# Peptides against a protein of PDB entry 5ONS: the designs that were tried, part 45

Target 1, 181 residues: chain A of PDB entry 5ONS
Amino acid sequence: MFKKFDEKENVSNCIQLKTSVIKGIKNQLIEQFPGIEPWLNQIMPKKDPVKIVRCHEHIEILTVNGELLFFRQREGPFYPTLRLLHKYPFILPHQQVDKGAIKFVLSGANIMCPGLTSPGAKLYPAAVDTIVAIMAEGKQHALCVGVMKMSAEDIEKVNKGIGIENIHYLNDGLWHMKTYK

## One batch from the design tools (peptide; made by RFdiffusion4, then SolubleMPNN)

Design b2_p13_8_s2 (from b2_p13_8, 7 letters changed)
Fold by OpenDDE base, seed 4:
Structure b2_p13_8_s2 (fold): chain B 181 residues (1-181), chain A 13 residues (1-13)
Amino acid sequence: as target 1 above (181 residues)
Amino acid sequence: MEEQEQEVVQKLL
């Protein structure tokens, strides 16, 4: 999503959300990420304005105090930014790729099934279309936010093709967009 | 905060 993204070229405008819209978004976030509920007042304090940064390709980034929290495309599901996920690593279920897959993930490549079934990988139960944090063997922080293109069971069974779609990764255009005020 | 973020990226690269 952000492989060729540049803040100066790809941001169109920023809008401040009304209270009713913010409430709807908070409810959606709790529905998508139930574990976030106790933390949501810390992540999105009631006193702080919530903004949407509108970008090209129908990308929207949810921000509070200039921090980039979540993003979506074409009003689809929200994804946490890696910056938020590093603070709250439990927001997403995890999958782990082996060391060899790291360089490919950081180039924006989709995650192939063998990179999830190798001895250095850890594949946890997850349904197709689940948004996941991609961890790496021997690393503490998530390097990617992805979407399961197959169930974990099918990844193990088929063990070829795209297991997880790469949505957002470290050093992509969104990562380099540190803040937006 | 910025140094910690750079450190995370460097440790993964």
Scores: peptide ipSAE 0.114, ipTM 0.757, DockQ to the pose 0.046
Fold by OpenDDE base, seed 1:
Structure b2_p13_8_s2 (fold): chain B 181 residues (1-181), chain A 13 residues (1-13)
Amino acid sequence: as target 1 above (181 residues)
Amino acid sequence: MEEQEQEVVQKLL
């Protein structure tokens, strides 16, 4: 989603949200990520304005005090930014790739099944279309936010093709945006 | 991404 993203070229405008819209978004975030509920008032304090940065290709980025929190495309599901996920790593279920897969993920490549079934990888139960944090063997911080293109069961069984779609990765265009005030 | 850039990013993980 952000492989060729640049703030100066791909941001269209920024709008401040009404209170009712913010409440709706907070409810959606809790539905998508139940584990975020106790932390949501810290992440999105009631006194702070919430903004949407509108980008090309129907991308929207949710911000509070300039911090990039979540993004979506075409009014689909919200994804946490890696910057938020690094602060709250429990927001998403995890999958772990082996050491060999790291360089490909960091180039924006989708995650192939062998990178999830090999020694050093850890594959946890997850349904197709689940948004997941991609961890790396021997590393602490998530390197990618992805979407399961196959179930964990099918990844193990088929063990070929795209297991997880790469949506947002470290050092992509969204990572480099850092803040927006 | 060049291999050298990837190595730097991997240190941030």
Scores: peptide ipSAE 0.243, ipTM 0.822, DockQ to the pose 0.035
Fold by OpenDDE base, seed 5:
Structure b2_p13_8_s2 (fold): chain B 181 residues (1-181), chain A 13 residues (1-13)
Amino acid sequence: as target 1 above (181 residues)
Amino acid sequence: MEEQEQEVVQKLL
């Protein structure tokens, strides 16, 4: 999503959300990520304005105090940013890639099944279309936010093709935005 | 980049 994304070229505008819209978004976030509910008042304090940064290709980034929290495309599901996920690593279920896959993930490549089934990888039960945090062997912080394109069971069984789509990764255009006020 | 962010990237790259 953000491989060729640049803040200067791809941001269209920023809007401040009304209270009713914020409430709707918070409810959607709790529905998508039930574990976030106790933390949502810390992540999105009631006193702080919530903004959406509107970008090209129908990308929207939810921000509070300039921090990039979540993003979506074409009013689809929300994804946490890696910056938020590093603070709250439990927001997403995890998958772990082996050391060899790291460089490919950081180039924006999709995660191939062998990178999830090899020694050093850890594959956890997950259904197709589950949004996941991609962890790396021997690393503490998520390097990518992805979407399961196969179930964990099918990844193990078939062990070929795209297991997880790379949506957002370290050093992509979203990562480089850092903040937006 | 904050020092922590540099550390995360440096450790992964």
Scores: peptide ipSAE 0.092, ipTM 0.743, DockQ to the pose 0.045
Fold by OpenDDE base, seed 2:
Order: sequence, then C-alpha cells, then structure tokens
Structure b2_p13_8_s2 (fold): chain B 181 residues (1-181), chain A 13 residues (1-13)
Amino acid sequence: as target 1 above (181 residues)
Amino acid sequence: MEEQEQEVVQKLL
C-alpha cells in the first residue's frame, strides 16, 4: 500500500472529525480490535481532536495530536500503523517470519508460506483475511502489518504461494510520515 | 523519537 507513498505527493487534504463520527470510529476499532478497548481513551483522549488525512488511492489515515494511529483504504478495515503497534503490540495477533524473510518483507514483498513454516518462524492460528502483526525471529518489534491470504492451517498444509499480504512495513512511505499535524 | 525510530529500523536491517 505504501511502497511508493510520499507525504508531499500523495496527501490530498486533512479534515477534523465531528464528535459523532469519532464515536462511530471508536466503536469500529473496538469491534475490529477488542483488546484495544481499555486503551482507547489513552490512544484517543476525548479532549484531543481526531483528524483524517486523506491520501491518493482512497487511503485515509486517522491521527490524534499528529500521531498516525490507523489507516484504511476504500472504507475497508482499519489497520494500525506500525508506530501505534509498537506501543501496543497486542492490538493484532502475531505471526513470525524467519531471519531470511526479513529483507524481503522490508522491501515490501508478500510473505511466502515457507517463510512462515521454516525453522525460526512461528505460525499461530489465524483465519483468512485476519490482519496480523509480522514479527521476525530474534526481533522485538513488528516489521510489518499484513493480511492472511491463507489460513494458518492451509499455510502449513500447502506451504507454497503467498501466505500473508504485506500491507505496511517498516521504512515504507507511511513509516516516513512520522507525524502529521 | 528519531533515535527510537532509527533503533527499530537498525535492529531489523
């Protein structure tokens, strides 16, 4: 999603949300990420304006105090930014790739099944279309936010092709935005 | 902030 993304070229506008819209978004976030509920008032304090940064290709980024929290495309599901996920690692279920997969993930490549079934990888139960944090062998921070293209069970059984789609990765265009006020 | 960001990237690269 953000391989060729640049803030200067791909941001269209920024809007401040009404209170009613913010409430709706909070409810959607809790539905998608139940574990975030106790933390949502800390992440999105009631006193702080919530903004949407509108980008090209129907990308929207939810921000509070300039921090990039969540994004979506074409009014699809919300994804946490890696910056938010590093603060709250439990927002997403995890998958772990082996050391050899790291360089490919950081180039924006999709995660192939062998990178999830090999020694050093850890594959946890997850259904198709589940948004997941991609961890790496021997690393503490998520390097990617992805979407399961196969179930964990099918990844193990089939063990070929794309297991997880790479949506947002460390050092992509979204990562480089850092903040937006 | 920049140091922590560089640290996370540097640890993964």
Scores: peptide ipSAE 0.067, ipTM 0.723, DockQ to the pose 0.045

Design b2_p13_8_s3 (from b2_p13_8, 4 letters changed)
Fold by OpenDDE base, seed 1:
Structure b2_p13_8_s3 (fold): chain B 181 residues (1-181), chain A 13 residues (1-13)
Amino acid sequence: as target 1 above (181 residues)
Amino acid sequence: MEELEKKIQEELE
């Protein structure tokens, strides 16, 4: 989603959200990520304005005090930014790739099934379309936010093709955006 | 924040 993303070229405008819209978004976030509920007032304090940075290709980035928190495309599901995920690593279920897959994930490549079934990888139960944090063997912080393109069961059974789509990864265009005020 | 960013990059790269 952000492989060729550039703030100067791909951001259209920024709008401040009304209170009712913010409430709706918070409810959606809790529905998508139940574990975030106790932390949401810390992440999005009531006194702080919430903004949406509108980008090309129908991408929207949710921000508070300049921090990029979540993003979505075409009014689909929200994804946490890696920067938020690094602060709150529990808001997504995890999958772990082996050491050899790291360089490919960090280049923006989708995650192939063998990278999730090999020694050093850890594949946890997850349905297709689940948004997941991609961890790596021997590493502490998430490499990537991805979406299951196959169930965990099918990844192990078929063990070829794209298991997880790479949506947002370390050092992509969104990562380098850092803040937006 | 910048220090954490650098540490994460050094960790993962």
Scores: peptide ipSAE 0.541, ipTM 0.922, DockQ to the pose 0.048
Fold by OpenDDE base, seed 5:
Structure b2_p13_8_s3 (fold): chain B 181 residues (1-181), chain A 13 residues (1-13)
Amino acid sequence: as target 1 above (181 residues)
Amino acid sequence: MEELEKKIQEELE
């Protein structure tokens, strides 16, 4: 989603959200990520304006005090940014790739099934379309936010093709955006 | 932020 993303070229505008809209978004976030509910007042304090950065390709980035928190495309599900995920690692269920997959993930490549079934990888139960944090063997912080393209069960038994789509990864265009006020 | 970012990049790269 952000492999060729550039703030200067791909950001259209920024709007401040009304209270009612913010309430709706918070409810959506709780529905997607039930574990985030106790933390929302910390992540999105009531006193702080919430803004949407509108980008090309129907991408929207939710921001508070310039911090990039969540993003979505075409009014689909919200994804946490890696920066937020690093602060709150429990927001997403995890999958772990082996050491050999790290460089590929960081280049924006999708995660192939063998990278999730090999020694050093850890594959946890997850349904298709589940948004997941991609961890790596021997590493503490998430490399990537992805979406299961196959169930964990199918990844194990088929073990061929794209297991997880790479949506947002370390050093992509969104990562380099850092902040937006 | 910058310090943590650097640490993470050094960890993962």
Scores: peptide ipSAE 0.536, ipTM 0.922, DockQ to the pose 0.047
Fold by OpenDDE base, seed 4:
Structure b2_p13_8_s3 (fold): chain B 181 residues (1-181), chain A 13 residues (1-13)
Amino acid sequence: as target 1 above (181 residues)
Amino acid sequence: MEELEKKIQEELE
């Protein structure tokens, strides 16, 4: 989603959200990520304005005090940014790729099934379309936010093709955006 | 944030 993203070229505008809209978004976030509920007031304090940065390709980034928290495309589900995920690693269920897959993930490539079933990888139960944090063998922090294109069960059985779609990864355009006020 | 970013980048080296 952000492989060729550049803040100067791809940001269109920024809008400040009304209180009612913010409430709706918070409810949606809790629905998508139940574990975030106890932390949401810390992540999005009531006193702080919430903004949406509108970008090309129908991308929207939710921000508070310039911090990039979540993003979505075409008003689909929200994804946490890696920066938020690093602070709250439990927001998403995890999957772990082997060491050999790291360089491909960091190039924006989708995660292939063998990278999730090989020694060094850890594949946890997850349904198709689940948003997941991609961890890596020997690394402490998530490398990528992805979406399961197959269930964990099917990844193990089929063990070929795209298991997880790469949505947002370290050092992509969103990562380099860093902040926006 | 800067410190954390450095740690993450160091993990990738």
Scores: peptide ipSAE 0.306, ipTM 0.871, DockQ to the pose 0.048
Fold by OpenDDE base, seed 2:
Formats: sequence, C-alpha cells, structure tokens
Structure b2_p13_8_s3 (fold): chain B 181 residues (1-181), chain A 13 residues (1-13)
Amino acid sequence: as target 1 above (181 residues)
Amino acid sequence: MEELEKKIQEELE
C-alpha cells in the first residue's frame, strides 16, 4: 500500500474530525481490536483533536498530535501503523516469519507460505482476512502489518503461494512519514 | 521515537 508512497506527493489534505465522528471511529477500533479498549484513552486522549490525513488511492491516516495511529483504504478496516504497533504490540495477533523471509518482507513482498512453515517461523491460528503483525525470527519488533490471505490451517496444508499480504512494512512510505501536524 | 527506530535498525543489521 505504501511501497511508493511519498508524503509530499501523495497527501491530498488533512481534516479535523468532529466529536461524534471520533466516537464512532473509537467504537470501530474497539470492535476491530478488542485489546485496544483499555488503552484507547491513552492513545487518543479526549482533549486532543483527531485528524485524518487524506491521501491518494483513497488512503486515510488517523492522527493525534501528529502521531500516525491507524490507516485505512476505501473506508475498509483500520490498520495500526507500525509505529503504534511497536508501542502496543498486542493490538494485533502475531505471525512469525523465518529469518530468510525478512529481506523480502522489508522489500514489500507478500509473505509466502514456506516462510511461515519453515524452521524459525511460527504460525498461529488465524482466519483469512485477519490483520496480523508480522514478526521475524530473532527480531523483537514487528516488521510488517499484513492480512491473512489463507487461514493458518490452509497455509500449513497447502504450503505454497501467498499466505499473508504485505500491507505496511518498515521503511515504506508510511514509515518514513513519521509525523504529520 | 528516535530511540525506538535505532533499536529496530540495530535489529535489522
């Protein structure tokens, strides 16, 4: 989603959200990420305005005090930014790729099944379309936010093709955006 | 933020 993303070229505008809209978004976030509920007031304090940075390709980034928190495309599900995920690793269920897959993940490549079933990888139960944090063998922090394109069960059985779609990864355009006031 | 980025970068090296 952000492989060729550039803040200067791909941001269209920024809007400040009304209180009612913020409440709705918070409810959506809790529904998507139940574990976020106890932390949401810390992540999105009531006193702080919430903004949406509108980008090309129908991408929207939710921000508070310049921090990029969540993003979505075409009003689909929200994804946490890696920066937020690093602060709150429990927001997403995890999957772990082997060390050999790291270079490909960091290039924006989708995660292939063998990278999730090989020694060094750890595959946890997850249904298709589940948004997941991609961890890596020997690494402490998530490298990528992805979406299960196959269930964990099917990844194990089929063990070929795209297991997880790479949505947002370290050093992509969103990562380099860092903040937006 | 910078400290965390440094840690992550170190992990990738």
Scores: peptide ipSAE 0.295, ipTM 0.865, DockQ to the pose 0.048

Design b2_p13_8_s4 (from b2_p13_8 with Y4L E6K K9Q)
Fold by OpenDDE base, seed 5:
Structure b2_p13_8_s4 (fold): chain B 181 residues (1-181), chain A 13 residues (1-13)
Amino acid sequence: as target 1 above (181 residues)
Amino acid sequence: MEELEKKVQEELE
């Protein structure tokens, strides 16, 4: 999603959200990420305005105090930014790739099934379309935010093709954006 | 956050 993303070229405008819209978004975030509820007031303090950075390709980035928190495309589900995820790693369920997959993930490649079933990888139960944090063997912090293209069960059974789509990864365009005020 | 970023990059790069 952000492989060729550049703030200068791909941001259209920024809109400050109404209180009612913010409330709706918060409810949606809690629904998507139940574990975030106790932390949401810290992440999105009531006193702070919430903004949407509108980008090309129907991408929207939710920001508070310039911090990029979540993003979505075409009003689909919200994804946490890696920066937020690094602070709150429990927001997403995890999957772990083996060491050999790291360089590919960090280049924006989708995660192939063997990278999730090999020694060093750890595949946890997850349904198709689940947004997941991609961890790596021997590493503490998430490499990317992905979406299950196959269930964990099918990844193990089929063990071919794309298991997880790489949505946002370290050093992509969104990562380099850092902040937006 | 800046320290965390540095840590992550050092870890993963």
Scores: peptide ipSAE 0.528, ipTM 0.921, DockQ to the pose 0.052
Fold by OpenDDE base, seed 2:
Structure b2_p13_8_s4 (fold): chain B 181 residues (1-181), chain A 13 residues (1-13)
Amino acid sequence: as target 1 above (181 residues)
Amino acid sequence: MEELEKKVQEELE
């Protein structure tokens, strides 16, 4: 989603959200990420304005105090930014790739099934379309945010093709955006 | 943020 993303070229505008809209978004976030509920007031304090940065390709980035928190495309589900996920790693369920897959993930490549079934990888139960944090063997922090394109069960059985789509990864355009006020 | 970013970069690169 952000492989060729550039803040200067791909941001259209920024809007400040009304209180009622913020409330709705918070409820959506809790529904998507139940584990975030106790932390949401810390992540999105009531006193702080919430903004949406509107980008090309129907991408929207939710921000508070300049911090990029979540993003979505075409009014789809919200994804946490890696920056937020690194602070709150429990927001997403995890999958772990082997160390050999790291360089490919960090280049924006989708995660192939063998990278999730090989020694050093850890594949946890997850349904198709689940948003997941991609961890790596021997690493503490998530490499990317992805979406299960196959269930964990099918990844194990089929063990070929794209298991997880790479949505947002370290050093992509969103990562380099850092902040936006 | 910068400290964590640096930590992550050092870890993953």
Scores: peptide ipSAE 0.495, ipTM 0.915, DockQ to the pose 0.051
Fold by OpenDDE base, seed 3:
Structure b2_p13_8_s4 (fold): chain B 181 residues (1-181), chain A 13 residues (1-13)
Amino acid sequence: as target 1 above (181 residues)
Amino acid sequence: MEELEKKVQEELE
């Protein structure tokens, strides 16, 4: 989603949200990520304005005090940014790739099934379309935010093709954006 | 650059 993303060329405008809209978004976030509820007040304090950075290709980024928190495309589900996920790693369920897959994930490649079933990988139960944090063998912080293209069960059975789509990864265009006010 | 960002960059690169 952000392989060729550049803040100067791909940001259209920034809109400050009304209180009613913010309330709706918070409810959506709690529905998607139930574990975030106790932390939402410090992530999105009531006293701080919430803004949407509107980008090309129908991408929207939710920000508070310039920090990039969540993003979505074409009014689909919200994804946490890696920067938020590194602070709150429990927001997403995890999947772990082996060491050999790290360089490919960090280049924006999708995660193939063998990278999730090999020694050093850890595959946890998850349904298709689940948004997940991609962890790596021997590493503490997430490499990538992805979406299950197959269920964990099917990944183990078929063990061929794309298991997880790479949506946002370390050092992509969104990562380099850092902040926006 | 934030301390956490620095840590992650050193860890994963």
Scores: peptide ipSAE 0.542, ipTM 0.922, DockQ to the pose 0.050
Fold by OpenDDE base, seed 4:
Order: C-alpha cells, then structure tokens, then sequence
Structure b2_p13_8_s4 (fold): chain B 181 residues (1-181), chain A 13 residues (1-13)
C-alpha cells in the first residue's frame, strides 16, 4: 500500500473529525481489535483532536497529536501503523516468518507460505482476512502489518503461494512519514 | 518515540 508512497506527493489534505465521528471510529476500532479497549483512552485521549490525513488512492491515516495511529483504504478495515504496533504489540495477532524471509518482507514482498512453515517460523491459528503482525525469527519488533490471504490451516496444508499480503512494512512510505501535524 | 525507532532500526536493519 505504501511502497510508492511519498508524503509530499501523495497527501491531499487533513481534516479534524467531529466528536460523533470519533466515537464511531473508536467503536469500530474496539470491534476490530477488542484488546485495544483498555488502552484507547491512552492512545486517543479525549482532550486531543483526532484528524484524518487524506491521501491519494483513497488512503486515510488516523492521527492524534501528529502521531500516525491507524490507516485504511476505501473505508475498509483499519490497520495499525507499525509505530503504534511497536508500542502496543498485542493489538494484532502475530505470525512469525523465518530469518530468510526478512529481507523480502522489508522489500515489500508478500509472505509466501514456505516462509511461515519452515524451521524458525511460527504459524498461529488465524482465519483468512485476519490482520496480523509479522514477526521474524530472532527479532522482537514487528516487521510488517499484513493480511492473511489463506487460513493458517491452509497455509500448512497447501504450503504454496501467498500466505499473507504485505500491507505496511518497515521503511515504507508510511514509516518515513513519522508524524503529521 | 525516537529511542524506540532507533532500537527497531538497529534490530531490523
């Protein structure tokens, strides 16, 4: 989603959200990520305005105090940014790729099934379309936010093709934004 | 924030 993304070229505008809209978004976030509920007041304090950075290709980034928290495309599901995920690693269920897959993930490549079934990888139960944090063998912090394109069960059985779609990865265009105020 | 970013970069780069 952000492989060719550049803040200067791809941001259109920024809007401040009304209270009612913020409430709706918070409810949606809790629905998507139930574990975030106790932390939401810390992540999105009531006293702080919530903004949407509107980008090309119908990408929207949810921000508070300049911090990039979540993003979505075409009003689809919200994804946490890696920066938020690094602070709150429990927001997403995890999958772990082997060490050999790291360079590919960091280039924006989708995660192939063998990278999830090989020694050093850890594949946890997850349904198709689940948003997941991509961890790596020997690493503490997520490399990538992805979406399961196959269930964990099918990844193990088929073990060919794209297991997880790479949505947002370390050092992509979104990562390099850092903040937006 | 900056410290965490540095740690992540050092870890993953």
Amino acid sequence: as target 1 above (181 residues)
Amino acid sequence: MEELEKKVQEELE
Scores: peptide ipSAE 0.437, ipTM 0.904, DockQ to the pose 0.051

## One batch from the design tools (peptide; made by RFdiffusion4, then SolubleMPNN)

Design b2_p14_1_s1 (from b2_p14_1, 4 letters changed)
Fold by OpenDDE base, seed 3:
Structure b2_p14_1_s1 (fold): chain B 181 residues (1-181), chain A 14 residues (1-14)
Amino acid sequence: as target 1 above (181 residues)
Amino acid sequence: SHDELAEQVKKELE
């Protein structure tokens, strides 16, 4: 989603949200990520305005005090940014790729099934379309935010093709935005 | 801080 993304070229505008809209978004986030509820007042303090950075291709980024928190495309599900996920790693269920897959993930490549079933990888139960944090063998923090293109069960059985779609990865265009005020 | 954590992660994963 952000492989060729550039803040200067791909950001259209930024709007500040009304209180009622913010409340609605918070409810959506709790529905998607139930474990986030106790932390939401810390992540999105009531006293702080919430903004949406509107980008090309219907991408929207939720920000508070310039920090990029979540993003979505075409009003689909919200994804946490890696920067938020690193602070709150429990927001997403995890999958772990082997060491050999790291460089490919960091280039924006999708995660192939063998990278999830090989020694060093750890595949956890997850349904298709689940948003997941991509961890790596020997690493503490997530490399990537992805979406299961196959269930964990099918990844293990079929063991070929795209297992997880790479949505947002370290050093992509979104990562390099850092903040937006 | 937030920025410090980000830098640590970059060093870890690169």
Scores: peptide ipSAE 0.367, ipTM 0.883, DockQ to the pose 0.051
Fold by OpenDDE base, seed 4:
Structure b2_p14_1_s1 (fold): chain B 181 residues (1-181), chain A 14 residues (1-14)
Amino acid sequence: as target 1 above (181 residues)
Amino acid sequence: SHDELAEQVKKELE
């Protein structure tokens, strides 16, 4: 989603959200990520305005005090940014790729099934279309936010093709955006 | 800080 994203070229505008809209978004976030509820007031304090940065390709980034928190495309589900996920790693269920897959994931490549079933990888139960944090063998922090293109069961059974779509990864255009005020 | 954490992660994963 952000492989060729550049803040200077791909940001269209920024809008400040109304209170009612913010409430709706918070409820949606809790629905998508139940574990975030106790932390949501810390992540999105009531006293701070919430903004949406509108970008090309129907991408929207939810921000508070310039911090990039979540993003979505075409009004689909919200994804946490890696920067938020690093602070709150429990927001997403995890999958772990082996060491060999790291360089490919960091280039924006989708995660292939063998990278999730090989020694060093850890594949946890997850349904298709689940948003997941991609961890790596021997590493502490997530390197990617992805979407299951196959269930964990099917990944193990078929063990070929794209298992997880790479949505947002370390050093992509969103990562380099850092903040927006 | 948040920036410090980001730099640590970058160093870890690169």
Scores: peptide ipSAE 0.396, ipTM 0.890, DockQ to the pose 0.051
Fold by OpenDDE base, seed 2:
Parts: structure tokens; C-alpha cells; sequence
Structure b2_p14_1_s1 (fold): chain B 181 residues (1-181), chain A 14 residues (1-14)
């Protein structure tokens, strides 16, 4: 989603949200990420304005105090930014790729099944279309936010092709935005 | 800080 993304070229505008809209978004976030509920007031304090940065290709980024928190495309599901995920790693279920897959993930490549079934990888139960944090063998922090293109069960059985789509990864265009006020 | 964490992650993964 952000492989060729550039803040200067791909951001259209930024709008401040009404209180009622913010409430709706918070409810959506809790529905998607139940574990975030106790932390939501910390992540999105009531006193702080919430903004949406509108980008090309129907991408929207939710921000508070300039921090990029979540993003979505075409009003689909919200994804946490890696920056937020690093602070709250429990927001997403995890999958772990082996060491050899790291360089490919960081280049924006989709995660192939063998990288999830090989020694050093850890594949956890997850349904297709689940948004997941991509962890790596021997690393503490998530490399990528992805979407399961197969269930964990099918990844193990088929063990060929794209297991997880790479949506947002370290050093992509979204990562390099850092903040937006 | 948030920036420090980001730098830590970059160092870890790069």
C-alpha cells in the first residue's frame, strides 16, 4: 500500500473530525481490536483533536497530536501503523517469519508460505483476511502489518504461494511520514 | 520517546 508512497506527493489534505465521528471510529477500533479498549483513552485522549490525513488512492490516516495511529483504504478495515503497533504490540495477532524472510518483507514483498512454515518461523491459528503483525525470528518488534491471504491451516497444508499480503512495512512511505500536524 | 523507539526498531531490523 505504501511501497511507492510519498508524503509530499500523495497527501491531499487533512481534516479535523467532529466529536460524533470520533466516537464512531473509536467504536470501530474496539470492534476490530478488542484488546485496545483499555488503552484507547491513552492512545486517543478525549482532550486531543483527531484528524484524518487524506491521501491518494483512497487512503486515510488517523492522527492524534501528529502521531499516525491507524490507516485504511476505501473505508475498509483500519490497520494500526507500525509505530503504534511497536508501542502496543498486542493490538494484532502475530505471525513469525524465519530469518531468511526478513530482507524480503522489508522490501515490501508478500510473505510466502515457506517463510511461515520453515524452521525459525512460528505460525499461529488465524483465519483468512485477518490483519496480523509480522514478527521475525530473533527480533522483538514487528516488521510489517499484513493480511492473511490463506488461513494458517491452509498455509501449513498448501505451503506454496502467498500466505500473507504485505500491507505496511518498516521504511515504507508511511513509516517515513513519522508525524503529521 | 516515540522517536527513540523508532530508531531502536530500525537498528534492530536493518
Amino acid sequence: as target 1 above (181 residues)
Amino acid sequence: SHDELAEQVKKELE
Scores: peptide ipSAE 0.394, ipTM 0.889, DockQ to the pose 0.051
Fold by OpenDDE base, seed 1:
Structure b2_p14_1_s1 (fold): chain B 181 residues (1-181), chain A 14 residues (1-14)
Amino acid sequence: as target 1 above (181 residues)
Amino acid sequence: SHDELAEQVKKELE
């Protein structure tokens, strides 16, 4: 989603959200990420304005005090930014790739099934279309936010093709935005 | 801080 994304070229505008809209978004976030509920007031304090950075390709980035928190495309599900995920790693269920897959994930490549079934990888139960944090063998922090293109069960059985789609990864265009005020 | 964490992650993963 952000492989060729550039803040200067792909950001259209930024709008401040109304209270009612913010309430709806918070409810959606809790529905998508139940574990975030106790932390949501810390992540999105009531006194702080919430903004949406509108980008090309129908991408929207949710921000508070300049911090990029979540993003979505075409009014689909929200994804946490890696920067937020690193602070709150429990927001997403995890999958772990082997050490050899790291360089490919960080280049923006989709995650192939063998990278999830080989020694050093850890594949946890997950349905297709589940948003997941991609961890790596021997690493503490997530490399990537992805979406299961196959169920964990099918990844193990088929063990061929794209297992997880790479949505947002370290050093992509979204990562390099850092903040937006 | 947020910036320090980001820098640590980069060093870890790169």
Scores: peptide ipSAE 0.398, ipTM 0.888, DockQ to the pose 0.051

